Peptides against a protein of PDB entry 5JXT. Designs and how they scored, part 11

Target 1, 319 residues: chain A of PDB entry 5JXT
Amino acid sequence: SLLPKKEINVYIGMSEMQVKWYQKILEKDIDAVNGAGGKRESKTRLLNIVMQLRKCCNHPYLFEGAEPGPPYTTDEHLIYNAGKMVVLDKLLKRIQKQGSRVLIFSQMSRLLDILEDYCVFRGYKYCRIDGSTAHEDRIAAIDEYNKPGSDKFIFLLTTRAGGLGINLTTADIVILYDSDWNPQADLQAMDRAHRIGQTKQVVVYRFVTDNAIEEKVLERAAQKLRLDQLVIQQGRAQVAAKAAANKDELLSMIQHGAEKVFQTKGAFGTMAEKGSQLDDDDIDAILQAGETRTKELNARYEKLGIDDLQKFTSESAYE

## One batch from the design tools (peptide; made by RFdiffusion4, then SolubleMPNN)

Design b1_p9_1_s1 (from b1_p9_1, 4 letters changed)
Fold by OpenDDE base, seed 5:
Structure b1_p9_1_s1 (fold): chain B 319 residues (1-319), chain A 9 residues (1-9)
Amino acid sequence: as target 1 above (319 residues)
Amino acid sequence: SLPLPKLYY
């Protein structure tokens, strides 16, 4: 029988470089961040801020002129300048030592480019699929990864391209490097490894930048997922969860953690204490804290009815 | 020499 998935949110502090870029993104549009634009603030402007903040949470080198150079060389700076890369680098060593194989999903093909450079730098053998990958090349990459005795350790996928009905049960670890606004896209990604033919316990690590917009992206995704489940269970097809965040929700998401980001000099959390010098005990502590916060997050939504979940889309603007 | 990052211009 297929074992149930173990899902763990991994809460990760920003690097010093991420904090500086996060501040710069907020400062560039400070009037919009402060809500000073009022009714005149465009939803498009807020969505653009959200997209820049999510890029910052993924990797600062997604911005022009962020990468240090010349010389432009892949080095340890690719890792220590992004909290998610620091945790990923330690976690992948553990995963490989355990004899596991890993799917890494992102929303951003440009992040997969950074992850390719990382894989080459660390000597990890990988496959890649994104939205631009031709059908034949996609089949070839899947077959190469799934081949008996394949030396491919990592599969890099965009969440939507990887969601398209493929079987990757030869992997037992799934890393969601970022989250889709639609929790069903992430579930479909997990179900590439968690399917008939899987022989191992599937573990899903969802990376979440702590004290940043990604916490609110996660909360909104969890709320929507619970609402979708309750709607299916109750046969109430008409509770269309408003698929797109309103302006006030977007503003609340942008403001989340912004004050603490402006007050912070240097990195956040364990990244401030140890940076790239994380050991195995630090990773265990991060995973344990993540498992606790994941249980707490789930327990918040399990107690809520459909009407409460519909209201919470409005009340999450006041916390 | 480490491969140069593919600068997507």
Scores: peptide ipSAE 0.000, ipTM 0.343, DockQ to the pose 0.089
Fold by OpenDDE base, seed 3:
Structure b1_p9_1_s1 (fold): chain B 319 residues (1-319), chain A 9 residues (1-9)
Amino acid sequence: as target 1 above (319 residues)
Amino acid sequence: SLPLPKLYY
């Protein structure tokens, strides 16, 4: 029988470089961040700030001129300059040692480019699929990953490209490196491993940058998921999928944690204490704290009715 | 309102 998937939000502090870039993004548009534009502020400008902050949470090298060089060489700086990479690097060593195989999903194809460089640097054998991958190359990559005795450890996917009905039940670990605004896209990604033919316990790690915009992206996704469940259960099919986040909602998301980011000298949380020198006990502590916060988050939204959930839902601007 | 970032000189 297929075991229920275990889902854990992994809350990760920003590196020192991420804090510096997050500050710069907020400072560049400080009037918009403070709501000084009022009714005149464009929704597009706020969405652009949200996207830059999400890029920063993923990796600072997504910005032009952020990568150290010349010479442009892949080294340990690729890992220690992003909190998610520090945790990923330790987690992948553990996953490999236990004889598991892993799917890594992101919304950002440019992050997959960084993850390819990382895989090459660590000597991890991988496959890749994104939105630009030709149909024939997708089939070939899936077949190469799924073949008996495949030496491919990692599959790198964009969440939407991985959502297209493919079977990846030869993996038992799923890492969502970032979250979709639509929780159904993330569920569809998880269901590539969590499907008929899976023989192992599927574990899903959802990376979330702590004290940053990604906590609010996660909260909105959880609200939407609960709303979708309640609408189905109550037969209220006409509860219109809520329009994209309003300006006040976007502003609230941008402002979340921003004061603490401005006050921070160096990194956040475990990244400030240990940096790239996280050990196995530090990872276990992060995972345990994440499991607790995941239960608390779910319990918060389980108590809300349709009318309460409707006040807070935003659709992704990715139409 | 977020405090105006101190201009790091």
Scores: peptide ipSAE 0.012, ipTM 0.525, DockQ to the pose 0.018
Fold by OpenDDE base, seed 2:
Structure b1_p9_1_s1 (fold): chain B 319 residues (1-319), chain A 9 residues (1-9)
Amino acid sequence: as target 1 above (319 residues)
Amino acid sequence: SLPLPKLYY
């Protein structure tokens, strides 16, 4: 029988470099961040800010001129300059040691490029699929990964490319390096490993940058997922869940944690205390805290009715 | 090194 998947949000502090880049993104559009643009502020401008902040949460090298050089060499800087990479690097060692195999999903093909450089640097054997991968090459990559006795440890996928009904039940760990705005896209990604033919407990680690835009992306996705479930259960098909965030929602999301980011000198949380020197106990603490916060997040939305879930709770980050 | 994304400012 297929075991239920275990889902854990892994809340990760920004590196010092991420904090500096996050500050620069906010400062560049400070009037928009402060809501000073009012009715004249373009939804497109806010969406662009959100996109840059999400890039920063993933990796600062997603920005032109962010990578240190010359020389432009892959080294430990690729890891310590991104909180998610520091946690990923420790987590992958544990996953490998336990004899698991892992799917890593991202929204950003260019993050997969960074993850390829990382895999090469660490000597991890991998497969890759993204939106540009030809159909035949996708089949070949899937077959190579699923092959009995495959030495491929990691499969790198864009969330949407991995969503195409493929079977990857030869993996038991799923890492969502980032989240889709549509929670169904992430569920479809998880269902590549959590499917008929899976023999292991599937564990999903969802990476979430703490005190940043990604917390609000996650909250909105959880809210939407619960709303979709209730609409189906109550037969209220006419409750069009507003699929796209409005301007005020986007602004509230951009503002979330912004003040604390401006006040921060250096890294956040465990990244400030330990940086790249995270040990196994630090990882266990992060996972345990994440499991607690995941339960709390789910419990928050499970108690809400359809009418409440349709309201965006704009807690101002300045309240 | 894969070409870094242009920040569309």
Scores: peptide ipSAE 0.005, ipTM 0.373, DockQ to the pose 0.044; fails the geometry check
Fold by OpenDDE base, seed 4:
Structure b1_p9_1_s1 (fold): chain B 319 residues (1-319), chain A 9 residues (1-9)
Amino acid sequence: as target 1 above (319 residues)
Amino acid sequence: SLPLPKLYY
C-alpha cells in the first residue's frame, strides 16, 4: 500500500549576502515599500519587488554581478552565500547516506543552473528537466533516472515541467526549493514521487526563507489550498479561487520582515550562529522547529471556514 | 515522525 507522504516546512535564515541583497532590493524601491506611492503605485512595480525578493531568498547569484569573480569558479561560496544551499548541502549528504533518491523542484530554471553547478561541484549525478527541455530529452532523462540500478541521485525539475504526469516513484525524497503561488502545482510535483509504484515513505521538504517574503507566499498558498478543499467538500463550485494578490496584499507581503532585515547586521538565525558550519544536530534542530511551525500553520487554517479564508489576510495569520 | 499536513487530508 502507498504510505501517506510526510511534509515539513524547513524554515531557513538568510546568509549575510542574502540580507545585504534583500536590503538593497527594498532600498531601491523604498517609497513603494513604504506605501508612499499610495493609489498611484503600480501593481506591476510591487510584483517586480516580490520577484526580486523571491530571487534573493533562492540565491543571490540570480542577480547580475552578485557572483564573486573573475575568475568565475564554482567553490564553497556557491553554498555559504545562500541559506537554502547550506541546508540543502547538509541534507543531501544525509539523504544519500540513507540510500534515498531526491527530486528537487524550483519555479526558476536559473536556479536549476546554479543547482547543476552545485551537483558537479559535489560530484552528485543528476538528471534535469525544465520548460525548455525537448519531449524526447524528457523521456530519456526520466528513463535514465528510473532505470533499475540508476546511479542518478538527484533529479532537478522546474515545478511546472514536473507537472506533465511523469512517474518518478524511484525517488522517495522531494525538495521544494521554492513554492508556487498555486499550491496545486507543488502537489502535482509531489505526486511524481507519491504515486502507485512507490515502495518507500515519501518525505517532502519545503524550503522557506524565515523572516522574508517566502513566509507570506507560503501562507497565501496554504490559505488558497484550504479554500479549494473546502469549496470541493461543500460543493460550492462558484467560490472562485482567490484571484491574484491585490496591491495591498503585495505591499503587506513586501513589508513582512523588512524592518528586521534593515536592523540586521550579518545573517539570520542558524546562519548567524553557525553559517556554513551546520552539523547534523543543527539540521535536526531545523527539521524539528520546521515540524512544529508546519503543525501550527496547518492548525490556523483548519479552524477557518470558507468566508474566513476569503477575507483572511496574511496579517491576520500572525494575530 | 514528520507531520502530515492536515491541509491535504
Scores: peptide ipSAE 0.000, ipTM 0.306, DockQ to the pose 0.017

Design b1_p9_1_s2 (from b1_p9_1, 3 letters changed)
Fold by OpenDDE base, seed 5:
Structure b1_p9_1_s2 (fold): chain B 319 residues (1-319), chain A 9 residues (1-9)
Amino acid sequence: as target 1 above (319 residues)
Amino acid sequence: SMPEPELYY
C-alpha cells in the first residue's frame, strides 16, 4: 500500500542580501506599501510588488546587478546570499547520504537556471524540464531520470510543467522551493512522486521564507485548499473562493513583516546566527520547528467551516 | 552568470 505523504513546511530566514533587496523593493514603492495610493493604487502595481518580493525570497540574483562580479563565476556566494539555498545545500547532502532522490519544483524557470549552476558547482547530476522544454526532450529527461540505476540525483521542474501527468516514483523526496497560488498545482507536483509504484515514504519539504510575503502566500493556499475540500465534501461547488486576491489582501500580504524587515540590519533567524555555517543540529532544529508550525497551521484551518474560511480571506486584512 | 531577465511585460 502507498504510505501517506509527510509534508513539512520549512521556515527559512532571509540572508543579509535578501533583507537589503527586500527593503529596496518596499522602499521603491513605499507609498503603495503604506496604502497612501488609496483607491487609486492599481492592482497591477501591488501584484508587481508581490512578484518582486517572491523573487527576493527565492534568490536575490533574480534581480539585474545583484550577482557579485567581475569575475562572474559560480561560487559559495550563490549559496550564502539566499537562505533557501543554505538550507537546500545542507538538506541535499543529508538526502543523498540517505540514498534518496529529489524532485525540486519552482514557479520560476529563472530560479531553475540558478539551481542548474548550483548543481554543476556541487557536482550533482540532474535533469530539467520547464514550460519551454519540447515534448520529446521532456520524455527523454523523464526516461533518463527514471531508468534503473540512473545516476541523476535531482530533477529540476517548474511546478506547472512537472504537474502534467508524469510518473516520477523513482524519487521519494519532493522540495517545493516556492509555492503556487493554486495549492492544487503543488499537490499535482507532489503526486508525481506520491503515486502507485512508489515504494518509499514520500517526504515533501515546502520552503517558506519566514517573516515575509511567502508566509501569507502559504496561509492563503492553506485556506483555499481547506475550502476546496469542504466544498467537495458538502457538494457546494458554487462556493469557489474568488481565486484572485483583492487589493486589500495584496496590500496586507506586502505589509506582512515589512516593519521588522526595515528594522533589521542583517540576516533573519538562524541565518543571522549561523549563516552558511549551519550544521546537522541546526537543520534538525529547523525541520522540527517547521513540523510544529505545520501542525499548528493545519489545526487553525481544520476547525473552520466554509463561512469562517470565507471571512478569514477578509479578516487577515485587519490584523 | 544568470542571463538577463526577459521581463515578460
Scores: peptide ipSAE 0.013, ipTM 0.527, DockQ to the pose 0.037
Fold by OpenDDE base, seed 1:
Structure b1_p9_1_s2 (fold): chain B 319 residues (1-319), chain A 9 residues (1-9)
Amino acid sequence: as target 1 above (319 residues)
Amino acid sequence: SMPEPELYY
C-alpha cells in the first residue's frame, strides 16, 4: 500500500546578500510599498514588486549584476549568498547518505540554471526538464532517471513541466524550492513521486523564506486549497474563489516583514548565527521548527468555513 | 555562465 506523504515547510532565513537585495527592491518602489499610491497604484506594479521579491527569496543571482565577477566562476559564493542553497546543500548530503533520490521543483527555469551549476560544482549527477524541453528529450530524461541502477541522484524540474502526468516513483524525496500561487500545481508535482509504484515513504520539503513575501504566498495557497476542498465537499461550484489577489491583498503581502528587513543589518535567523557553517544539529532544528509551524498553519485553516476563507485575513500581516 | 537576467522592470 502507498504510505501517506509527509509534508514539511522548511522556514529559511535570508542571507546578507538577499537582505540587501530585498531592501533595494522595496526602496526602489518605496511609495508603492508605503501605500502612498493609493487608488492610483496599478495592480501590475504591485505584481511586479511581488515577482522581484520572490526572485530575491530564491537566489540574488536572478538579478543582473548580482553575481560576483569577472571571472564568472562557480564557487561556494553560489551557496552562501542564498539561504535556500545553504539548507539545500546540507539536506542533499543527508538525502544521498540515506540512499534516497530527489526531485527538485521550481517555478523559475533560471533558478534551475543556478541549480545545474550547483550540481556540477558538487559533482551531483542530475536530469533536467523545463517548459522548453522537447518531448523526445523529456522522455529520454525520464527514462535515464528511472532506469534500474541509474546514477542520476537529482531531477531538476519546473513545477508545471514536471506536473504533466509523468511517473518519477524512483525518487522518494521532493523539494519544492518555491511555491506556485496555485496549490494544485504543487500537489501535481508531489504526485510524480507519491504515486502507485512508490515503495518508500515520500517526504516533501517546501522551502519558505522566513519573514518575507513567500510566507504570504504560502498562506494564500493554503487558503485556496482549503476553499477548493470545501467547495467540492459542499457541492457549491459557484464559489469560485476570486483567484486573483486584489491590490490591498498584494500590498499587505509586500509589506509583510518589510520593516524588520529594513532594520536588519546582515543575515536573518540561523543564517545570521552560522551562515554556511550550518551543521547537522542546525538542520534538525530547522526541520523540527518547520514541522511545528506546518501543523500550526494547517490547524489554522482547518477550522475556517467557506465565508472566512473567501476573505483575505490580514491578521497575520501584523505578527 | 548564467545568461544575464532580464530585470523585468
Scores: peptide ipSAE 0.014, ipTM 0.513, DockQ to the pose 0.043
Fold by OpenDDE base, seed 3:
Structure b1_p9_1_s2 (fold): chain B 319 residues (1-319), chain A 9 residues (1-9)
Amino acid sequence: as target 1 above (319 residues)
Amino acid sequence: SMPEPELYY
């Protein structure tokens, strides 16, 4: 029988470089961040700020001129300049040692480019599929990954491209490097490994930058997922359609953790204490804390009714 | 100096 998937949110501090870039993004549009634009502020401008903050949470090298060079050489800087890469690098070593195989999903094809450079630098054999991958090349990549005795350890996918009904049950670990605004897209992605033909316990690690915009993206996704479930259960199909955040919701998301980011000199959390020198005990502590926070987040939304789930709450479940 | 983040409006 297929075992239930285990999902763990992995809360990760920003690197020093991420903090500096996050500050710069907020400073550039400080009037919008402070709500000074009021009714005149465009929703598009706020969405752009959200997108830049999400890029920063993923990797600072998603910004032009952020990568150190010349010479433009892949080195340990690719890892230590992003908190998610530091955790990913340690986690992948553990996953490989246990004889598992891993799917890594992102919303950003440009992040997959960074992950390809990382895979080459670490000597990890991988496959890749994104939105631009031709149909024939997708089939070839899937077949190469799924073949008996495949030496491909990692499959890199954009969440939407990986959602297209493919079978990847030859992997047992799923990493969501970032989250979709629609939790159903992430479910569809993880269900590529969690499907008929899977023989192992599927574990899903959802990376979330702590004290940043991504916590609010996750909360909104969890809220939407619970709402979708209740709407199905109650037969209220019309209620499900409020997918797009309003201006006040976007502003609240942008403001989350911003004050603490401005006050921070250096990195956040375990990234401040250990930097790139995380050990196995540090990873276990991060995973344990993440498992606790995941249970708390789920328990918060399980108690809410449809009317409560239709309201945005500015307050974090952890504030 | 860090380059300014490109914000597409």
Scores: peptide ipSAE 0.015, ipTM 0.603, DockQ to the pose 0.031
Fold by OpenDDE base, seed 4:
Structure b1_p9_1_s2 (fold): chain B 319 residues (1-319), chain A 9 residues (1-9)
Amino acid sequence: as target 1 above (319 residues)
Amino acid sequence: SMPEPELYY
């Protein structure tokens, strides 16, 4: 029988470089961030700020000229300049040591490029599939990864490319490096490993930058998922999937943690205390804290009805 | 100086 998957949100502090870039993104459009543009502020401008903040949460090298160079050499800076990479680097060592194999999903193909450079730098054997990968190359990559005795440790996928009904049950760990706005896309990604033919306990780690926009992206996704579940259970097919975030929701998401980011000198949380020198105990503490916060987040939405979930804004989650 | 993030408006 297929074991139930374990899902853990992993809350990660920003590196010093991420904090500096996050501040710069907010400062560049401070009038938009403060809502000073009022009704004249375009939804497109707010969506762009959201996308830049999400890029920052993933890796600062997603911005032109952010990478140290020339010479452009892959080194430890690729890891310590992004909180998610610091945690990923320690977590992958543990995953490999336990004899597991891992799927890493992202929304951003350019982040997969950084993860390829990281895999080469660490000597991790990998496969890659994204939206641009030809059909034949996708089949070949899947077959190579799934081959009995495959030495491929990591599969790098864009979340949407991984959604195409492929079987990756030869992996037992799933890392969602970022989250889709549609929680169903992330579930479909998890279902590549969590399917008939899986023989191990599937564990899903969802990376979430703490005190940043990604926390609000996660909350919105959790709210939507619970709403979708209740709509299916109650047969209320007409509950329109909550439309794309309105301007006020986007502003609230952008403003979340912004004040604390502006006040912060250096890195956040465990990244401020330990930086790239996270040990196994620090990783265990992050995972335990993440498991607790995941239970709390789920428990918050489980108590809400359809009408409450429709009205429930990310602000009312903290009241 | 770290380059300014390009925001595509």
Scores: peptide ipSAE 0.018, ipTM 0.623, DockQ to the pose 0.031; fails the geometry check

Design b1_p9_1_s3 (from b1_p9_1, 3 letters changed)
Fold by OpenDDE base, seed 4:
Structure b1_p9_1_s3 (fold): chain B 319 residues (1-319), chain A 9 residues (1-9)
Amino acid sequence: as target 1 above (319 residues)
Amino acid sequence: MLPEPKLFY
């Protein structure tokens, strides 16, 4: 029988470079961040801020002129300048030693470009599929990854391209490098490994930048998933899936952790203490803390009814 | 001196 998947949110501090870029993004639009635009502030402006903050949480080199160069050479700076890369680099070494194989999902094809450079730099053999990959090349990449005795360790996928019903049960680890606004897209990604034909326990690591907008993206996704489950269970087809975030919800999400980001000199959490020098004990502590916070997050939403989940905004998660 | 952004007043 298929073993239950284990899902763990991995809460990761920003690097010093991420903090500096996160501050710059907020400062550039500070009037919008402070809500000074009021009813006149465009939803498009807030969505643009959200997109830039999410890019910062993924990797600062997603911004023009952020990468150090010339010369533009892939080196350890690709890792230490992004908290998620520092954790990924340590986690992949453990996964490989265990004889596991890994799917890495992102919403951003440009982040997959950075992950390709990282794979080449570390000597990890990989496959890639994104939204632009031709149908024949997708088949070839899947077959190359799934073949008996495949030397391909990593499969890099955009979350939506991986959603196309493909079977990747030859992997047992799933890393969600970022989260979709639609939790069903992430579930469909997990179901590429967690399907009939899987012989191992599937473990899903969801990377979440702590004290940043991604924590609110995760909370909103968890709320929506619980609402969708309750609507299906209660047969209440009339509960419209909560529309795209309103202006006030977007503003609250942008403001989350912003004060602490402005007050912070350097990196956050374990990134401030250890930076790129995370050891095996630091990774175990991050995973254990993540498992605890994941249980707490799930327990918060499990107690809520449909009416509570509809009214429950990201603000009521802190009261 | 960049005005300290009065966040959340």
Scores: peptide ipSAE 0.009, ipTM 0.521, DockQ to the pose 0.018
Fold by OpenDDE base, seed 3:
Structure b1_p9_1_s3 (fold): chain B 319 residues (1-319), chain A 9 residues (1-9)
Amino acid sequence: as target 1 above (319 residues)
Amino acid sequence: MLPEPKLFY
């Protein structure tokens, strides 16, 4: 029988480099971040800020001129400059040692490029699929990954490309390196491993940058998922919330944690204390804290009715 | 209101 998937949000502090870049993004558009544009502020400008902050949460090298060089050589700097990479690097060693295989999903194909460089640097054998991958090459990559005795440890996927009904039940671990605004896209990604033919317990690790915009992306995704479930249960198909955040919601998301980011001179959380020197006990502590916060997040939204869930999204319905 | 950007001179 297929076991229920275990989902854990992994809350990760920013590196010192991420804090510096997050500050620069906020400072560049400080008038928009402070809401000084009011009703005249464009939704497009706020969406652009959100996208830059999400890039920063993923990896600073997604920005032009952020990568150290010349020479442009892959080294430990690729890992220690991003909190998610520090945790990923430790987690992948554990996953490999236990004889598991892993799917890594991201919204950003350019993050998959960084993850390819990382895989080469660590000597991890991988497959890749994104939105640009030809149909024949997708089939070949899936078959190479799924073959009996495959030496491919990692599959790198964009969340949307991985959603296309493929079977990857030869993996038992799923890492969501970032979250989709639509929780159904992430569920569809998880369901590549969590499907008929899976013989292991599927574990899903959702990476979330702590004290940053990604906490609000996760909260909105959890709220939407609960709303979608209640709408289905009550037969109210017309109530499907418009997926697009309003200006005030986007502004609130941009402002989340920003004051503390401006006050911070180094890294956040365990990244400030240990940086890249995380041990196995630090990873266990991060996972345990994440499991607790995941239960608390779910319990918050389970108690809300349709009308309460809509009020948080409905300020977008009257423009 | 977030602090004004320190103009690094």
Scores: peptide ipSAE 0.013, ipTM 0.497, DockQ to the pose 0.018
Fold by OpenDDE base, seed 1:
Structure b1_p9_1_s3 (fold): chain B 319 residues (1-319), chain A 9 residues (1-9)
Amino acid sequence: as target 1 above (319 residues)
Amino acid sequence: MLPEPKLFY
């Protein structure tokens, strides 16, 4: 029988470079961040700030002029300049040593470009598909990954492209490098590995930048998922989830952790203490803390009724 | 209220 999937949120501190870029994004639009625009502030401007903060949480090299060069060479800087890459680099070594295979999902095709450079730099054999991948090339990549004795360790996917009904049960580990605003997109991505034909325990690691916008994206996604479940269970199909985040919700999300970011002169958490020198014990501590916070997050939303969950709803800024 | 940007000095 298929075992239930294990889901763990992995809370990761920003690197020093991410803190500097996160500060720079907030500073560029400081009046909007402080709510000084009031009723005049456009929802579009706030959504743009949210998008830039999410890019920063993924990797600072998603911004023009962030990558060190010339020469533009892939080196250890690709890893230590992003907290998620530091954790990913250690976690992938452990996953490979265990004889597991891994799907890595992101919302951002440009992050997959960075992950390709990383795979080449570390000598990891990979497949890739995104929204631009032709149908024939997508089938070829899936077949190459799924073939008996495949030497492909990693599959890189955009969450939406990976959601399209494919079977990847030859992988047992799923990394969500970021989260969709729609929790159903992430579930559909996990279900590529967690299907009939899976023989291993599927483990899902959801990366979340701590003390940043991504905690609020995760909270809204968890709230929407619980609301969808309760609406189905109660037969209340007419409960239109108020789809779009309002301006005040977007401002609250942007402001989350921002004061502490401005007060910080270096990296956050384990990134400040260890940086790229994270060991296996540091990874175990991060995973254990993440498992605890995941249980606490779920327990908070399990107690809420439909009326409480309806107060805060998110549309995908990418629909 | 967030502090004023210092990084433009």
Scores: peptide ipSAE 0.012, ipTM 0.571, DockQ to the pose 0.019
Fold by OpenDDE base, seed 2:
Structure b1_p9_1_s3 (fold): chain B 319 residues (1-319), chain A 9 residues (1-9)
Amino acid sequence: as target 1 above (319 residues)
Amino acid sequence: MLPEPKLFY
């Protein structure tokens, strides 16, 4: 029988570089961040701010001219300048030592480019699929990854490209490097490893930048997933959850943690204390804290009815 | 100095 998947949110602090870039993104549009644009603020402008903040949470090198140089060489700076990369680097060593194989999903093909550079730098053998990958090349990459005795440790996928019906049950670990706005896209990604033919316990690590926009993306995704489940259970199919965030929701998401980001000098959380020098005990502490917060998050939404979930706008970060 | 984040419009 297929074992139930374990899903753990891994809450990760920003690096010093991420904090500086996150501050600059907020400062550039401070009037929009403060809600001073009122009803006239473009939803497109708010969506753009959200997109830049999500890029910052993933990796600061997603911004042009962010990479330190010259020389423009892949080195340890690729890792220590992003909190998610620091945790990923330690986690992948553990996963490899356990004889596991891993799928890494992102929304951003440009983050997969950074992850390719990282894989080359660490000597990890990988496959890649994104939205631009030709159908034949997708089949070839899947077959190369799934072949008996494959030396490919990592599969890099964009969440939506990896969601398309493929079987990757030769992997037992899934890393969601970021989250989709639609929780069903992430579930479909997990179901590439968590499918008939899987013989191992599938573990999903969802990376979430703590005290940032990604925490609110996760909360909104969890809310939507619970609402979709309740609508199906109650036969209320007419209650289509508003698929897209409104302006006030986007503003509240942008404001979340912004004050603490402005007040912060240096990195956040475990990244402030140890930076790239995380040990195995620090990783265990991060995973344990993440498991606790994951249970708390799920328990928060499990208690809510349809009417509560429909009305639940996250309170403004300033209330 | 970190370059300004390019906002993609």
Scores: peptide ipSAE 0.006, ipTM 0.415, DockQ to the pose 0.032

